# Peptides against a protein of PDB entry 4ASU: the designs that were tried, part 271

Target 1, 270 residues: chain A of PDB entry 4ASU
Amino acid sequence: ATLKDITRRLKSIKNIQKITKSMKMVAAAKYARAERELKPARVYGVGSLALYEKADIKTPEDKKKHLIIGVSSDRGLCGAIHSSVAKQMKSEAANLAAAGKEVKIIGVGDKIRSILHRTHSDQFLVTFKEVGRRPPTFGDASVIALELLNSGYEFDEGSIIFNRFRSVISYKTEEKPIFSLDTISSAESMSIYDDIDADVLRNYQEYSLANIIYYSLKESTTSEQSARMTAMDNASKNASEMIDKLTLTFNRTRQAVITKELIEIISGAA
Target 2, 83 residues: chain B of PDB entry 4ASU
Amino acid sequence: FTFASPTQVFFNSANVRQVDVPTQTGAFGILAAHVPTLQVLRPGLVVVHAEDGTTSKYFVSSGSVTVNADSSVQLLAEEAVTL

## One batch from the design tools (peptide; made by RFdiffusion4, then SolubleMPNN)

Design b2_p26_2_s1 (from b2_p26_2, 14 letters changed)
Fold by OpenDDE base, seed 2:
Structure b2_p26_2_s1 (fold): chain B 270 residues (1-270), chain C 83 residues (1-83), chain A 26 residues (1-26)
Amino acid sequence: as target 1 above (270 residues)
Amino acid sequence: as target 2 above (83 residues)
Amino acid sequence: SLAALAAELAARRAAELEEARERFAR
C-alpha cells in the first residue's frame, strides 16, 4: 500500500473511532437513566407476576393457541440483543409447533420482524415500530396491551420474551407467561381466591398484561443500552488497535520510500 | 406488602399491620391472614398502617390489589402520590 | 382536592396513551 492509501485508511478509521466513542457516551447516558427507571419498574413488574407464580396457573393440554411476544427495539448496534430474543422465539415456536400448538407472534420493535420475517411471516399478528428512541412509558405498554386484546386472536396462553438486565456487562433472555382471561378464570388454583367478579377479573387481567409488557420494555431498554455501550467500546478499541497497526505500517513504508529515494539520488536514476 | 407504581416504589416486601384500599366493590382493610382475593382499584385513598403505629396516606388512580394465600400483598397503582 | 388530583392523574395518563397511539400508528 502507498503512503497515501495508508493515510486515507487511517483517517477513515479515526473517524469511525470518533463516531463509536460518541455513540458510547450517548448509550452510557441512556443506560444510566434506564437503570434508574428500571428499579421501580422491576418491583412493579415482579409484583404483577407474583400471582402467576403463587397461583401456579396451568393451561390445559388440549388448548392449542399460543401467543409469543418478542420484546426488543428498532435500533441496531447493540450486540446480540435482538438475535438473542429472536433465537429464543424461534426455539419456543418450534417446540410449540412440535407439540401441535398454533403459534402467533407479536414483535415489539422492528428488529424482531427484520430477523423473523422470512421464516415466520405468516405467524406475525402485528409489529410495533418506533421503539427505542425514547424510554418506554406505561402508555406504550398500555397501547400494546390494548392492541393485543383487540386483535381478535383468542390465545389460550402465551409468553413474553425479553432481555432481563443483570449488570452493565450482562443480560439474560427470559420468558414470562401470559394467560388469557378464560385460562385464568378456569384455573383450579384460582378457586382459593374468594368471590372474584368476572368484570373484576377481566379488568385485573388487562391491567396485568400492561404491567408485564411495561416491565419487559424496561428490562429490554436497560439491557440494550448497556449492550450498546459495550459494543461501541469494543468497536472503539478495535479501531484503536487498527490505528496502531496502520501507524506502524506507515512508518515502515515511509522509511522504505526514503531509502528508495536516497538510492535513486545516489545512483543518478532520478 | 409491596406497593408500587410503574415509576415509584412505596413499600417493597414490608411488614405492615393493615392496608386500607379503595376498590371498585368498596373500600376494605387488608389485615394479617386476610383471605386470598383480587380486586381492582378505584381512584381513592390508600392508608398504610405500619407496625410501629405510623400511618401513611396515598392517593391512587386505577390499579390492582392481590392478597395471596401466603399473606403476601401486591398493591399496584397506575398512578400514586403521597399525601 | 382529591377530585382535582384524580382528574390531573387521569389527564396525564390519557395524554401519555394518546401519544403512544400516535407513535405506533406511524
Scores: peptide ipSAE 0.350, ipTM 0.932, DockQ to the pose 0.766; fails the geometry check
Fold by OpenDDE base, seed 1:
Structure b2_p26_2_s1 (fold): chain B 270 residues (1-270), chain C 83 residues (1-83), chain A 26 residues (1-26)
Amino acid sequence: as target 1 above (270 residues)
Amino acid sequence: as target 2 above (83 residues)
Amino acid sequence: SLAALAAELAARRAAELEEARERFAR
């Protein structure tokens, strides 16, 4: 490569490094906010799941309709965030199909649809777009819950799949159960709960679904921003290493050119 | 006893003497070892009676309350403010 | 859009909360 070619490559990589560094700072700011907002959201969401854990609600094996909700966003450049959720969705869908269940999918965020469209397009009920531009709100979760309940798909049970935040360097893809009103109302373990009106139970389930979706969105957002920050940091480091290598190559090439010119002067070939 | 909104935690696994909640079927007091129940909140006042005799008042918009067999209580309000 | 619907719902809920709070403060 000529000195000119090396210089051009150096300039390009330095520009990439500036962009990735800027993106890292933006992701860091969003992460800090997301982590703060996750603290109460986790208490709220875990509180909502407490009934299902304590009542040990089970769906009869003869019930065949299963809903999978995958939670991510529309935004890229965040490592394996979307692919991790999609991978678990695929695994769950395959396991359920092998068990003779009917599977339908809801995607929260366009990236889920983008990954699964070719292989699972017929299983998608709906995809929610415009996720990840702003922090998720309870209103967002409520709208998603309402649309799900109004979809006309009478699932027996389901699962919500999302990335749970562990630390700035770690997330884990997890699954939480969702149950239909009929499944909850027919569960033998629910008999201990006294004086439950059908209308109360329906309203309770609507809140529960919204609560779980909200929780999943907050976990997902925090995980995503953390992963994006890490990805941009790695990109910046890789760019730095490449700059160092190219700088060494430039210096060596420059020395070779100077040496050649000196030899030409001494030899009189000029 | 856990009392939270999506954005704020008021109580997290705390021991309380009594919680008065506004439900669609009426206001009722949750005491220790209350029978398991599920209710939906109506807009109104929540009163928390702590073991030390302290009483705290909150306004809630909507939400749910769960009393489990293990005496755990989850009060989950969509919106809640301290009064 | 999802964002528009969520914002509308939140605004309605906030208004309902404020109205109720005013009612209980009287």
Scores: peptide ipSAE 0.091, ipTM 0.874, DockQ to the pose 0.065
Fold by OpenDDE base, seed 3:
Structure b2_p26_2_s1 (fold): chain B 270 residues (1-270), chain C 83 residues (1-83), chain A 26 residues (1-26)
Amino acid sequence: as target 1 above (270 residues)
Amino acid sequence: as target 2 above (83 residues)
Amino acid sequence: SLAALAAELAARRAAELEEARERFAR
């Protein structure tokens, strides 16, 4: 490579490093906000799931309709965030199909559709786009819940799949159950709950769904921003290493050019 | 007893004497060892009576309340403010 | 007043829902 070629490459990598550093800072700011907002959201969401855990609600084996909600975003450059959710969704869909269940899918974020559409297009009910540009709100969750309930798909049981935040360097793809009104109403374990009005139970279930979706969005967002921050940090480090290598190559090449010029002068071949 | 909104936690696994909640059928008090139930909140006042006699008041917009067989309570308001 | 608080909370919620609907409709 000529000195000019190396110099051009150095300039290009330095520019990439500036971009990745800037993106890291943006991701860090979004992560800090997401982590703060996740604290109350986790208490709220876990509180909503408490009924299902304590009542041990089970779907009868003869019930066949299952819904999978995959939670992610539209935004790339965040490592394995989207692929982890998609992998779990594929596994769950395959297991349910093997058990003779009908499976339908809702994607939260365009990346879910991008990964799964070719193989699971017939199973998609709806995909929500415009996710991940701003922090998720309870309004967002409520709209998603309402669209699900109004989709016309009468599921018996469902699964919401999302990345749970562990730390700035760790997330885990998890699944939480969702149940239809009919499944909850018919559950034997619900008999201990006294004098529940059908209208009350319906409204309760609508809140429960919105609550769980909201929780999943907050976990997903925090996980995504932390993963993006890490990915951009790694990209910046890789760029730094390449700059160092190219700088050494530049210095060696410069010395070789100087030596050649000196030889040409001495030999009179110039 | 857990009381939270999507953006704020008021109580997290706390022990309380009584919680008064506004429901569509009326206000009711949740005491120790209350029978398991599910209710939805209407806009109104939540009153938390602590074991030490302290009373805290909140306004909620809507939401749900769950009383479980193990005496755990989850009060989940869509919006809530301290009064 | 409690009525004023209720109205404020309802208005905030309505605005948030409308914003979400508009965003997801794009």
Scores: peptide ipSAE 0.248, ipTM 0.915, DockQ to the pose 0.777
Fold by OpenDDE base, seed 5:
Structure b2_p26_2_s1 (fold): chain B 270 residues (1-270), chain C 83 residues (1-83), chain A 26 residues (1-26)
Amino acid sequence: as target 1 above (270 residues)
Amino acid sequence: as target 2 above (83 residues)
Amino acid sequence: SLAALAAELAARRAAELEEARERFAR
C-alpha cells in the first residue's frame, strides 16, 4: 500500500471511531434512563404476572392456537439483541409446530420481521414499527394489546419473548405466558376466586396484557441500550487498535521510501 | 401488598392492615384473609392503612387489583398520585 | 378537586393513546 492509501484508510477509521464514541455516549445516556424507568416497570409487570404464577393457569392440550410475540426494536448495532429473540422465537415455533399447534407471530420492532420474514412470513399477523427511537410508554403497550385483542386471531395461549435485563453486561432472553380470556375463565385454579363478572374479567385481561407488554418493552429497551453501549465501546476499541497498527505500517513504509530514495541518490540512478 | 403504576412504586411486598380500593362494582376494603378476587379499578381514592396506624391516600385512574389465596395483593394502577 | 384530577388523567391517557396509534399507523 502507498503512503497515500494508508493515510486515507487512517482517516476513514478515525472517523468511524468518532462516530462509535458518539453513539456509545448516546447509548449510555439512554441506558441510564431506561434502567431508572425499568425499576418501577419491573415491579408493575412482575405484579401483573403474579396471578398466572400463583393460579398455575394451564391451557388444555387439545387447544391448538398459539401466539408468539417477539419484542425487540427497529434499531441495529446492539450485538445479539435481535438475533437472540428471533432464535428463541424460531425454536418455540418449531417446538409448537411439532406438537401439532398452530402458530402465529407478532413482531414488536421491525428487526424481528427482517430476520424472520423469509422463513416465517406466513405466520406473521402484524409487525409494529417505530420502536426504539423513544422510550416505550404504557400507551404504546396499550395500543399493542388492543391491536392484538382486536386482531380476530383467537389464540388459546401465547408466549411473549423478550430480553430481560440482568446487568450492564448481561441480558437473558426469556419467555412469559399470555393467556386468552377463555383460558383464564376456564382454568380450574380460578375456581377459588369469587364469581367474577365477565366484563370485569375481560377488562382485567386487557390490563394484564398491556402490563406484560409494557414490562417486556422496558426490559427489552434497557437490555438493548446496554448492549449497544457495549457494542459501540468494542467498536471504538477495535478502531483504536487498527489505528495503532496502521500508524506503525505508515511509519515503516515511510522509512522504506526514504531509504529507497537515498539508495537511488547514492547509486546515481536518479 | 404491592401497589404500583408503570412509573412509580408505592408499596412493594409490604405488610399493611387494610387497603380500600375503588372498583367498578364499588369500593371495598381488603383485610387480612380476604377471599381471592379480581377487580378492575375505577377512578377514585385508594386508602392504605399501615400496621403502624398511619394512613396514606392516593388517587388512581384505572387498573386492576388482585387478591390471591396466599393473601398477597397486587394493586396495579395505570396512573396514580399521592394525595 | 378529585373530579378535575380524574379528568386530567383521562385526558393524558387519551392523548398518549392517540399518539401511539398515530405512530404505529405509520
Scores: peptide ipSAE 0.235, ipTM 0.915, DockQ to the pose 0.834; fails the geometry check

Design b2_p26_2_s2 (from b2_p26_2, 13 letters changed)
Fold by OpenDDE base, seed 2:
Structure b2_p26_2_s2 (fold): chain B 270 residues (1-270), chain C 83 residues (1-83), chain A 26 residues (1-26)
Amino acid sequence: as target 1 above (270 residues)
Amino acid sequence: as target 2 above (83 residues)
Amino acid sequence: DLEALARELERRREEELEEARERFAR
């Protein structure tokens, strides 16, 4: 490679490093906010899931309709955030299909659709776009919940799949159950709740769905920002290493050129 | 007893004497070992009676309250304000 | 005034829902 070629490549990599460093800082700021907002959201979301855990709601085996909600975002450059959710969705869909269940999918964030469209296009009910630019709100979760409930798909049970935040360097893809009103109302374990009006239960379930979606969005957002920060840090480090290597190559090449020129001067003066 | 909104936690696994909640079917007091129930909140006052005799008041919008068989209580409000 | 507070909380909810609908409709 000529000195000119090396210089051009150095300039390009330095620009990439500048971009990745900037993106790291933006991700860090968003992560700090997301982590703060996740604390109450986790208590809230776990509180909403408490009924399902404590009541041990079981779906009868004869029930065949299953809904999968995958939660991620529209935004790339965040490591395995999207692929981890998609992988879990694929696994769950395959397991359910093998069990003779009908599976429908809701994607939260365009990346889910982008990954699964080729293999699961016929299973998608809806994809929600414009996720990940702003922190998710309870309003966002409510709209998603309402759209699901109004989709006309009469699922018996479902799964919401999202990345749970563990630490700045760790997340885990998790699955939480969602249940239809009919499944909950018919569950034997719910018999201890004898004084529940049907309208109350309906409203309760609608609210619970929104709560779980909200929780999943907050976990996903925090996980995504932390993963993006890590990805951008790694990209910046890789760029730095490449800059160092190219700088050494540049210096060696420069010395070789100088040496050649000196030899030409000495030989030509001869 | 857990009491939270999407943005704020008021109580997290706390022991309380009584919680008065505004439900669509009427206001009721949740005591220790209350029977399991599910209710939907209406806009109104939540009153938390602590074991030490202190009373805290909150205004809540819509939401839910769950009393489980293990006497755990989850009070979830869309919005809540300390009074 | 608790009624005024209730109305304000409802208004906030409605506004947040409307904003969310607008975002997802795009």
Scores: peptide ipSAE 0.446, ipTM 0.940, DockQ to the pose 0.792
Fold by OpenDDE base, seed 5:
Structure b2_p26_2_s2 (fold): chain B 270 residues (1-270), chain C 83 residues (1-83), chain A 26 residues (1-26)
Amino acid sequence: as target 1 above (270 residues)
Amino acid sequence: as target 2 above (83 residues)
Amino acid sequence: DLEALARELERRREEELEEARERFAR
């Protein structure tokens, strides 16, 4: 490579490093906000899931329709955030299919569709786009829940797959159950609950679904921003290392050119 | 007793004496060892009676309330404000 | 006062839902 080529590459990498540093700062700010907003959202979401845990709702084995909701976003540059969710979705879908279940998929965020569409296109009901530009709101979750309920797919049971935030350096892909209204209403464990009007139960289920989706969005957002911050930090470090290597190469190449010129001067003077 | 909105936590696994909630079927008081039930909130007043005799009032827009067999209660409001 | 508050909360909810619908419809 010529000195000019190395210089051009150095300039390019330095610019990339500036961009990645800036992106890191933006991700850090978004992470701090997301973490703050996750605290109440977690209490709220865990509270909503408490019924399913305490009532030990079971889906009859003869029921065949299963819904998988994958939660991520539209945005890249966040490490394994999307691939982790997609991997678990694939695994779950394969296991359910092997058990003779019908599987349908909902993607929250375009990245899930991007990863799974080629292999699972026939299983997708809907994909929600425009996720991850702004912090998720309860309104967002409510719309997603409503569209799911209005999709016409009469699932018996389901699962929501998302990245749970653990720490700034750690997330875990988790699965939480979703039950249809019919499954809840027919569950033997629900017999201990006083006579619940069908309309009340329906409305309750709508809230429950929205609550769980909201919770999953908050967990996923916090995980994503943290992962993005880490990814941008790593990119910045990698750029720094490359700059150092190229600088050494530049200096060596420059010395070689100088040496060659000196030899030419000496040989031409002979 | 847990009482939260998506954005705020009011009570987290707290022990309370009684919670009065506005439901679509009518307002009712949740006491210790209340029968398990599921209800949907209507806009209205939530009153929390603490064990120490203090009373806190909240306005809620909508949401759900769950009373479990283990006497745990989850009051999940879409929006709630302290009064 | 409570009725006014209820209306305001409902209004906010509707606005958030509308915004969400518009966002996901794009």
Scores: peptide ipSAE 0.341, ipTM 0.927, DockQ to the pose 0.814
Fold by OpenDDE base, seed 3:
Formats: C-alpha cells, sequence, structure tokens
Structure b2_p26_2_s2 (fold): chain B 270 residues (1-270), chain C 83 residues (1-83), chain A 26 residues (1-26)
C-alpha cells in the first residue's frame, strides 16, 4: 500500500471513530432518561400484571388462537437487541404450531418485520413503524392496544416478548401473557371477583393491554439504549486499535520509501 | 396497596387503612379484607387513609383498580396529581 | 378547580393519542 492509501484509510477510520463516539454520547443521554422513566413504568406495568399472576388465568386447551407481540424498535446498531426478541418469537411460534395452535404476530418496530419477513410473513397482522426515535409514551401504547383490539383477530391468549432491563451491561428477553376478554371472563379463578359488569371488564382489559404494552416499550427502550451505548463504545475501541496498527504501518512504509530513494541516489539509477 | 400512573408512583406495596376510589359504578371505600373486585376509574378524587391517620388526596383521570383475594390492591391511573 | 384540572388532563391525553396516531400512520 502507498503512503497515500494508508493516509486515506487513516482519515476514514478516524471519521468513523468520531461518528461512533458521538453516537455513544447520544445513546448515553437517551439511556439515562429511559432508566429514570422506567422506574415508575415498571411499578405500573407489574401492577397491571398482578391480576393474571394472582388469579392464575389459564386458557382452555381447546382454544387455538395465539397472538405473539414482539417489542423492539426501528433502529439498528444496538447489538443483539432485535435478534434476541426475534429468536424467542421464532421459538414460541414453533412450539405453538407444534401444539396445533394458530399463531399470528404483531411487530412493534420495523426490525422485527425485517428479521422475520422471509419465514413468518404470512403470520403478521401488523407492524408498527416509527418506534424508537422518541421515548415511548402511554399514548403510543394506547394506540397499539386499540389497533390490536380492533384488528378483528379474535385471539384467546397471547405473549408479549421484549427485553427486560437488568443493568447497563445486561438485559434479558422475557415473555408476559396477554388474554382476551373471553378468556378472562370464562376463567374459573375469576369467580371470586364479585360484581364485575361486562362493560367494566372490557374497559379493564383495554387498560390492562395498554399498560402491559407501555411497560414492555419502556423496558425495551432502556435495554436498547444501554446496548447501543456498549456497541458504540466497542466500535470506538476497535477503530482506535486499527488506527494504531495503520499508524505503525505508515511509519514503516515511510522509512522504506526514504531508504529506497537513498539507494536510488547512491546507485545512480534515477 | 400500589398506586401509580405511567410516570409517577404514589404508593408501592404500602399498608393503608382505607382507599376511597371514584369508579364508573360509584365511589366506594376499599377496606382491609375487601372482597375481590375489578373496577374502572372515572375522573375524580382518590383519598388514601394511612394507618397513622394521615389522609392524602389525589385527582385521577381514567384507569383501573384491582382488589385481589390476598388483599393486595393495584390502583392504576392514566393520569394522577397530588392535591 | 377539579373540573378545570380534569379538562386539562383529558386534553393532554388527546394530544398524546393524536401524536401517536400521526406517527404510526406514516
Amino acid sequence: as target 1 above (270 residues)
Amino acid sequence: as target 2 above (83 residues)
Amino acid sequence: DLEALARELERRREEELEEARERFAR
């Protein structure tokens, strides 16, 4: 490689390093906000799930319609965030199909559709795009919940799959249940809950779904920003190592050129 | 007793004496060992009576309230403000 | 005024919903 080629490559890598450092700082700021907003969202979301855990709501085995909601975003450069969710969605879909269930999929964020399009395109009901540019709001969750309920797909039960935040260096892909109004109303364990009007139960379920979606979005966002920050840090370190290697190569090549020129002068060949 | 909105937590697994909630079917007081129930909130006043005799008032928008068999309560409001 | 507060909270909710609808309709 000529000195000119090495210099051009060094300039390119230095520019990439500047970009990755900038992206790291942006991700860090978004992470700090997301973590702060996750604290109340977790209490709120876990509170909404408490009924399903305590009532031990079970779907009858004869019920066959299952909904999988995968939660991620539209944005890349965040390590295994999207692939982790997609992997668990694939596993769940395969297990349900093997059990003779009908499976439909909702993708929250375009990356889910991008990964699963080839193998599961026929199972998608809808994909929500424009996820991840701004922090998720309860309004976002409410719109997603409403569109799901108005989709015309009469699921019996479902699974929402998302990355739960553990720490700045750790997340875990988790699943939480969702149930249809009919499944909740017909559950034997719900008999202890007195004086539940059908309209009240419907409204309650709408809130429950929105609450769970909101919670999942907040967990996903926090996990994503932390993973992006780590990915950009690693990219910046890799760029630094490459700069060091190329700088050494440049210095060696420069010395070789000088030596060659001196030999040509001494030999009278120029 | 848990009382939260999407953006704020007011009570997290706290012990309280009584919670008065505004529901679509009417306002009711949740006491210790209240029967399990599910209700939807209407806009109105929430009053929390602590064991120490302190009373706190909140305005809530829509939401849900759950009273479980284990006497745990989840009050989840879409919007809530301290008064 | 509790009624004024209720109206303000409802307005905020409607604005958030409308913003969400506009984002997802793109």
Scores: peptide ipSAE 0.317, ipTM 0.924, DockQ to the pose 0.778
Fold by OpenDDE base, seed 4:
Structure b2_p26_2_s2 (fold): chain B 270 residues (1-270), chain C 83 residues (1-83), chain A 26 residues (1-26)
Amino acid sequence: as target 1 above (270 residues)
Amino acid sequence: as target 2 above (83 residues)
Amino acid sequence: DLEALARELERRREEELEEARERFAR
């Protein structure tokens, strides 16, 4: 490689490093906010899931319609955040299909669709785009919940798959159940609850769904921003190492050129 | 007893004496060992009676309340403010 | 005034929903 080629490459990598450092800082700021907002969201969401855990709601085996909601975002450069969700969605879909279930998919964030569109396009009901530019709101979750309920797909049970935040360096892809109104109302374990008006139960379910979606969005966002921060840090470090390597190569090449020029001058061969 | 909105936690797995909640069917008081129930909140006043005798008042917009067989309660308001 | 507070909370909720609908409709 010529000195010019090395110099050009050095300049390019330095620019990349500058960009990745900037992106790291942005991700760090978003992460800090997301983590703060996750605290109440987790209490709220886990509180909503408490019924399902305590009532041990089970879907009858004869019920065949299953909904998978994959939660991620539209934005890349966050490591395995999207692929982990997609992988679990694929696994779940395959398991359900093997069990004779009908599977439909909702993607929250365009990245889910981008990964699964070739293999699962016929199973997608809807994909929500414009996710991840701003922190998710309860309004966002409510719209997603409403769209799901209005999709015309009468699922019996479902799975919401998202990345749960553990720490700055750790997330785990997890699944939480969602149940249809009919499944909840028909569950044997619900018999201990006083006669619940059908309208009350419907409204309750709408809130529950919105709550769970909101929770999943907050977990996903926090995980994503943390992963992006880490990814950008790693990219910046890798760029630094490459800069050092290329700088050494540049110096060696420069010395060789100088030596050659000196020899040419001394020998009179120029 | 857990009482939260999407953005704020008021009580997290706390022991309380009584919680008065506004529901679509009316107001009811949640006491220890209350019968399991699911209700939807209407806009109104929530009153939390702590074990120490303190009373806290909140206004909620909408949401849900769950009373489980294990006496756990989840009050999940869409919006809530301290009064 | 609890009624005024109720109206304010409802207004905020409606605004948030409207904003969300607009985002997902694009």
Scores: peptide ipSAE 0.332, ipTM 0.925, DockQ to the pose 0.786; fails the geometry check

